# Peptides against a protein of PDB entry 2FGR: the designs that were tried, part 73

Target 1, 331 residues: chain A of PDB entry 2FGR
Amino acid sequence: SSVTLFGIVDTNVAYVNKDAAGDSRYGLGTSGASTSRLGLRGTEDLGGGLKAGFWLEGEIFGDDGNASGFNFKRRSTVSLSGNFGEVRLGRDLVPTSQKLTSYDLFSATGIGPFMGFRNWAAGQGADDNGIRANNLISYYTPNFGGFNAGFGYAFDEKQTIGTADSVGRYIGGYVAYDNGPLSASLGLAQQKTAVGGLATDRDEITLGASYNFGVAKLSGLLQQTKFKRDIGGDIKTNSYMLGASAPVGGVGEVKLQYALYDQKAIDSKAHQITLGYVHNLSKRTALYGNLAFLKNKDASTLGLQAKGVYAGGVQAGESQTGVQVGIRHAF

## One batch from the design tools (peptide; made by RFdiffusion4, then SolubleMPNN)

Design b2_p13_3_s4 (from b2_p13_3, 6 letters changed)
Fold by OpenDDE base, seed 5:
Structure b2_p13_3_s4 (fold): chain B 331 residues (1-331), chain A 13 residues (1-13)
Amino acid sequence: as target 1 above (331 residues)
Amino acid sequence: GGDADETLNTNRG
């Protein structure tokens, strides 16, 4: 049996030129290049090719020393694995997000990530962004000649909000082809939630693909998120992402990513473009900088996610510029 | 898969 302590501390100086009042925000933020975390994991060989595993992981907030506490909401799983793949029990990334966020060149963190995995509808469920679930059972296949899949089911445990039942129920999965420089995936998920105390289904379909040309990597995402409401009509968002990354000088990486969020319920679009650079001082330590521009059209109020500084929205139709410069250290 | 970054679901209470 083995136990590994691991983590990342990523802290930055961040700036956004507009908040909800139109004022600038700046300060010390977290998780600009990678999400800061502390974790414990381990495995036990049970013989016959069977292994037991555990994984406990929580987010670290270096700016305030976890003033709001520490928990294992990132992942808290026990697993069995073998030639059949892996079964996990416990809170985790749902299979769809685990796979499809991998195409985000900004690793679903900082001011530059793909923001499609979002609660678009003021859903009242705890995980209405479609990223994680409580009470989750997941299964991941082995990789067979590139083909792999993951499936998950989360129990609602009869949780209710208003008149909505089955809140927190998740069912979803992905199929993928991962072989050498190519990755492609299709993810489908449904989560039960509530909006305004009424039963709502959050349906999600996501396509992702990437190709590593050696000199550069291209990556893309296509997503539709639909909150199906009984009253008021559906809240649908189509999200698109295209990104490129390239190694620089053997120690650096430059990233450029564009995303479009077509918010159908408000007939409004938001455009996000982010330039990022990571400079590796070592295998474990990096400096980084991100520059992001978010252009809201019409009724769109999206804001960049400068975690620890400002992650709220802006006024309708306003543009926001964000900067992060920080240090990432892994242990 | 557990190493995947995610900022939209913070562990702040």
Scores: peptide ipSAE 0.017, ipTM 0.614, DockQ to the pose 0.102; fails the geometry check
Fold by OpenDDE base, seed 2:
Structure b2_p13_3_s4 (fold): chain B 331 residues (1-331), chain A 13 residues (1-13)
Amino acid sequence: as target 1 above (331 residues)
Amino acid sequence: GGDADETLNTNRG
């Protein structure tokens, strides 16, 4: 049996040139290269190749010392694993987000990540971004010559909002091929939620792929999200991402990523481009910098996610520039 | 576990 304490403290100085009022914001932010976290995990060998496990993980906000408290909302699972794979019980990343966010070269954090996993429709559910779920059962297969899969189901437990009576129900999964330099995955999910007090299905399809050429890595995502409403028609967003990364001088990594968010319900697009650099001072400590540009067209109001400084939207059709410079430390 | 971002402190202005 083992118990491990682990974590990441990632803190930065951040700037965005526009908030919702058109004013600049700057200060000390968090989680620019990796999400800051504190966790406990462990395993027990039960014999015969069977293992029990637990994982408890919460977000850390280094700028204010977790003024709003600490919880294990990132992950709180118990599991069994063996030759059959792994079964998990408890709040976790849903299988679709766990796999498909791996193609984001900015690790689904900071001002540069792919922002497709989002609540596009003012959904009233707690996890309408499609990232995590409460009351989740997950299963992950072993890797069979590259082929692997994950599946999940979350119970709604009769949660109601307005006339919606199954809020929080999730069903989804992915199939993937991971072999050497190649990774490719297809994910499908449906989550029950409410919009305007009415039952709504959040449907998601995501295709991801990456290839590591040694000298550089290419990665891409294609995603469609649909909030299917009983009244008012579907709220559909098509999201696209293409990125490249390369090692620099044996101690650094440069990243460039582009994303397009085609918001069909408002007939408006947003373009995101981000340049990032990570400089490893050690295996556990890095300096980093991110520079992001977000161009909203027409009615689009998307904002960069400078967590701890400003993560809100901007005025319709406005552009936003963001900068983060920080330290990441893992323990 | 994966490194997907989720803002748990959404009340931060």
Scores: peptide ipSAE 0.019, ipTM 0.644, DockQ to the pose 0.070
Fold by OpenDDE base, seed 4:
Structure b2_p13_3_s4 (fold): chain B 331 residues (1-331), chain A 13 residues (1-13)
Amino acid sequence: as target 1 above (331 residues)
Amino acid sequence: GGDADETLNTNRG
């Protein structure tokens, strides 16, 4: 058996020009290029092509030293793997997010990521962003000539919120083709939650694709989320993303990503554009900078996610500019 | 897969 200690410490100086009051916020933030984490993982060869595994991973907040504590909410799984693929038991990325966030050139963190995996409806479930689930069983196929899939089910364990039952139940999966420079995936998920104490289904469909041309990579996402409420009608958001990345000078990477969030329930759009640069000082240490612009139209109040500094919304129809400059260190 | 960030405090104890 093996046990590996691993992690990332990513800390930045961040600025946003507007908060909910119209004031600027600045300070020390975390996870601008990669989510800061501490983890333990290991495998045991059981013979016959069967392996056991474990993975425990929690988020690190370098700005306050995890003052609120440490947990393994990022991942806490035990697994069996073999020629059949991998079965995981425990909290993890749900299969849909695990696969479809891979097309986000900003690694689903900081001020530049695709924000489609979001709680669009003030859902009262703990994971109504569609990213992770408690009580999760996941299965991932091997890669068969490029074709692969993942499926997951999370038990609600009779959790209730208001009159809503089955809160936290997840069912979902993806199919994908990953071969050489090409990746393409389709994901479908449903999560049971509550909005205003009433039963709500969070339905999600996501299409992603990327192609690595060597000199540059292109990536795209198309997503629809629907919070299907029994009362009040559906809260639907269509999210679109297109991004490009390219190596620079052998030690750097530039990223440009655009996203559109068409929030149907409020008939309002938000536009996000982010320029990022990563400068590798070594294989493990990088400097980075992100510059993001978020334009809200009409009733849209989206804010950039400058974790540790300000991740709230802005006034309706306001634009927000964000900057992060930081250090990422992996071990 | 992606790093899949969560809102501030989601992974805090």
Scores: peptide ipSAE 0.018, ipTM 0.634, DockQ to the pose 0.074
Fold by OpenDDE base, seed 3:
Structure b2_p13_3_s4 (fold): chain B 331 residues (1-331), chain A 13 residues (1-13)
Amino acid sequence: as target 1 above (331 residues)
Amino acid sequence: GGDADETLNTNRG
């Protein structure tokens, strides 16, 4: 049996030119290139190709020293794995987010990521962004000639909000083809939640693909998120992403990513474009810089996620510019 | 909206 301690400390100086009042914000932020974390993991060989595993991981907030506390809400799983694949019990990424966020060249982190995995409807559930779930059972297949899949179910445990009685229930999965330079996936999920105290289904469909040309990688996402409400109509968002990355000088990586968020309930679009650079000082330490532009149209109020500095919205129809410059260290 | 949260497997195997 082995136990490994691991982590990342990622801290940056961040700036956004507009908050909800139209004022600039700046300061020390966290998790601009990778999410800062502390974790423990280990495996035990049970013989016959069967292994047991555990994984405990929590977020680190370096700017305030975890003033709000520490927990293992990133992942807290026990697992069995073998030739059949892997079964996980416990809070984790849901299978759909685990697979489909892999096409985001900014790794769902900082001011540059694809923001489609979001609570678009003021959902009252804790995980209405579709990223993680409590009370989760997950299964991941091996790779069979490129084909692979993942499935998950989370129990609601009779959690209620208002009149909603199945809050936190998740069912979802993906199918994928991963072979050499090519990756492609389809994900489907439904989560039970509440909006305004009323039962609501969060339905999600996501298509992703990437191709590594060696000199550059292209990646794309197509997503629809729909909060189905019994009263007031559906809240639907169509999200699109296209990105490219390339190695620079053997020690760096440049990234460019565009996303469009078509928010149907308010008939408003937002455009995001991000330029990122990572400079590897070693295998474990990097410098990075991100420059992001978010253009809201009409009633759209989206804001860039400068964690630790400002992650709120802006005034309707306003544009926001964000910058992050930081250090990432892994151990 | 939910804050950005990296989903990458840090399996440093």
Scores: peptide ipSAE 0.018, ipTM 0.585, DockQ to the pose 0.091; fails the geometry check

Design b2_p13_4_s1 (from b2_p13_4, 8 letters changed)
Fold by OpenDDE base, seed 5:
Structure b2_p13_4_s1 (fold): chain B 331 residues (1-331), chain A 13 residues (1-13)
Amino acid sequence: as target 1 above (331 residues)
Amino acid sequence: SDEELDEVLSRRA
């Protein structure tokens, strides 16, 4: 078998001009361009085109040296793969997030990403952002002339919160077309959780598409998330994203992304605009800068996710500006 | 390898 050690250390200086108290925050943050991680993976050829695999990956927090510990919550899978595709057992990105976050030009990381994959309803489940799941079985097809799909099911194992008795159950999948410059996907998912101790379904539908024009790439996302509560009505958010990226001088990339979060339950919108630049010093090492502006309207309290510095909300209707400047190194 | 590096860099969230 082969075993590969790999990782990313991404650390930045970050600033946000407002926290929940209206005060600025600044310091050393993590994961501004890519999520910092340490992982091990490997494969075993079993013959006949069948392979076994494992993948163990945890997040690294360079600013504090993982003071809160290290785990493999990013991914901890064993798999079989072959001409039929890949079956995975273990905690991982759920298929919907794995595919649909690929359209986020900020890689679902830092202050610039699409924030639609979120716990919009104070869900009490561990993964109510719809990104990962415990106890997950997933299947990914090969690419058939561009067409591909992924499916997943996570067992609730009778986890209870309040009166909810199926917390953590996930069912979802995507269908996609990936061919040359074009990528397009549709994802559907339902996760069972609890809100206020009551059973709640987190339903998610996401459409994504991108096209690489060579000189620039355009990418977009449309998402609806509903926390369906038995009492109190649905908490629905419609999220939209449009982004563009372009290579600069062969060693750089500029990114511009806009997102709108229409939070229906509070009849409030938030607008996010992010400008990013990555400068590749090598294949492994990059400098980067992000500038993000988040405008909350009405009752919206969203905050930019300056991990390691401040990732909380702001006062209702307040705008927040964030900056990250950092180094990313991959090994 | 470069391919492995790309795989690592491509993983999000």
Scores: peptide ipSAE 0.404, ipTM 0.932, DockQ to the pose 0.844
Fold by OpenDDE base, seed 2:
Structure b2_p13_4_s1 (fold): chain B 331 residues (1-331), chain A 13 residues (1-13)
Amino acid sequence: as target 1 above (331 residues)
Amino acid sequence: SDEELDEVLSRRA
């Protein structure tokens, strides 16, 4: 058996030019290039190709030393794996987010990521962004000539909000092809939640693809999220992302990513464009900078996610500019 | 190992 301690500490100086009041915010933020984390993991060889595993991982907030506490909400799984693949029990990334966020060149964190995995409808469930789930059982296949898949089910355990009685139930999965420079996947998920105390289904479909040309990588996402409500109409968002990255001078990486969020319920769009640079000082330590511009149209109020500084929205129709400059260290 | 490091860095969200 083995146990590994691992983690990332990513801390930055961040600035956004507008908050909900139209004022600038700046300070020390976290997780600009990678989500800061502390984890414990281990495996036990059970013989015959069967392994047991555990994974415990929590988020680190370097700006305040985890003043609000530490937990294992990032992942808390026990697993069995072998030639059949892997079965996981416990809170984790749901299979759809685990796979489809891999196409985000900004690692689903900081001010530059694809923000499609979001609670678009003031859902009252704890994980209405579609990223993780409690009470989750997951299965991941091996890679068979490039083809792979993942499936998950989360128990609601009769969690109730208002008249909704199955909050937190998740069912979803993906199919993918990963071979050499090419990755492509399709994900489908449904999560039960509540909006305004009424039962609501969060339906999600996501298509992702990337290709590594060696000199550059291209990546894309297409997503539809729909909060299906019995009363008040559906809240639908179509999200699109296109990104490119390229190595620079053998030690650096430049990234450019565009996203469009077409928020149908309010007939409003938001445009996000982010330029990022990572400079590897070593395999473990990097400097980075992100510059993001978010343009809200009409009734859109989206804000850049400068975690630790400001992650709220802006006034309707306002644009926001954000900057992060930081250090990432992995151990 | 480098492989383990890459695994850690590859995990997102």
Scores: peptide ipSAE 0.394, ipTM 0.930, DockQ to the pose 0.810
Fold by OpenDDE base, seed 1:
Structure b2_p13_4_s1 (fold): chain B 331 residues (1-331), chain A 13 residues (1-13)
Amino acid sequence: as target 1 above (331 residues)
Amino acid sequence: SDEELDEVLSRRA
């Protein structure tokens, strides 16, 4: 058997020009290029091509030394794998987010990522952003001729909020084609939650694709999220993303990504554009900078996610500019 | 290993 200790410490200086009061915020933030984490993982060869595995991973907050504690909420799985693929038991990324966030050129963190995986409706479930789930069983196929898939089911365990009695149930999966420079995926998921104490289904459909041209990579996402409420009608958001990245001088990477969030329930759009640069000092250490602009229209109040500094909303119809400059170290 | 490092860096969200 093998056991590996691993992690990332990513800490930055961050600035946003507006908070909910219209004031600037600045300070030391975390996870601007990659989510800071500490993990333990290992495998045991059981013979005959069968392996057992475990994975325990928690988020690190370098700005305050994890003052609120440390847990394994990022991933806490035991698995069996082999020629049949992999079965996982435990909290993890749900299959849909695991696959479809791979098209986000900003690694689903910092001020530049695609923000479509979100709780759009003040859902009362802990994971109403559609990213992870408790009590999860997942299965991932091998890649066969480019085709692969992942499926997941999370038990609600009769969790209740108000009159909702299946809170936390997840069912979802994706199908994908990954072959050389091409990746394309379709994901579908439903999560049961509550809004205002009433049963609500969070339905999600996501299409992603990327192509690596060598000199540059293009990536795109199309997503629809619907919170189907018992009373009050559906809360629907259509999210779009298009991004490009290119290597620079063998040691750097430049990234540009645009996203549009069409929030149908409030008939309001938000536009996000982010420019990022990563400079590799080594295989494991990088400097990075992100510059993001978020333009809210009409009733939209979205804010950039400068973790550790400010991740709240802004006033309706206001624009927000954010900057992160930091160090990422992996071990 | 470099492979393990790349795996760690590739995990998102």
Scores: peptide ipSAE 0.414, ipTM 0.934, DockQ to the pose 0.878
Fold by OpenDDE base, seed 3:
Structure b2_p13_4_s1 (fold): chain B 331 residues (1-331), chain A 13 residues (1-13)
Amino acid sequence: as target 1 above (331 residues)
Amino acid sequence: SDEELDEVLSRRA
């Protein structure tokens, strides 16, 4: 058996030109290129192609040294794997987010990521962004000639909020085709939550695809999230993303990504455009810069996620510009 | 290793 300590420390200087009051914010932020983390993992060969594994991973906040504490909320799993694939028990990325966020060229972190995996409806559940779940059982197939799939179920354990009595239940999965330069996936998920103390289903459908042309990669996402409320009607968001990346000089990567968030419940759109550059000083250390523009229309109040500096919204119909410049180190 | 690094970096969100 082996145990590996691993992690990423990603810290940046960040700026946004508008907060909720219309004022600028700037300072030292975290996780601009990759989410900062500390983890422990290991495997045991049980023979016959069967392996046991564990994975414990928590987020690191380099700007304040984890002043609010450390936990393993990123992942805390035990697993069995073999020719049949992998079964995981414990908190983790849900299968849908694990697969479909892979098409985000900004790695679902910083000011540039696809923000479709979001709590669009003031859901009262802890994981109403559809990214992770507690009490999760997951299964991932091997790759069969390109085809692969993942499935998950999370127990609600009779968690209640208001009149909702199944908060935290997740069921979901994806099917995918991954072969050479092509990747394509379809994901479906439902989480039970509460909005305003009333039972609500968070339904999600996501289509993703990417193609690597060698000189450049194209990636796209189509997503619909729907918070189905018994009273007040559905809160629906259609999210779209198109991105491109290209290697630069063998040591760098440039990224450009556009996203549109059509927030149907408020008849309002938000447009996000992000330009990013990563410069690899080594295999483990990189410098990076991100420049993001978020244009809110009408009643939209979305804000860029400059973690550690400002991740709140802006005034309705206001635009926001964000910058991150930082260092990422992996160990 | 490079594989270990790729595995760490591949995990998103």
Scores: peptide ipSAE 0.408, ipTM 0.933, DockQ to the pose 0.854

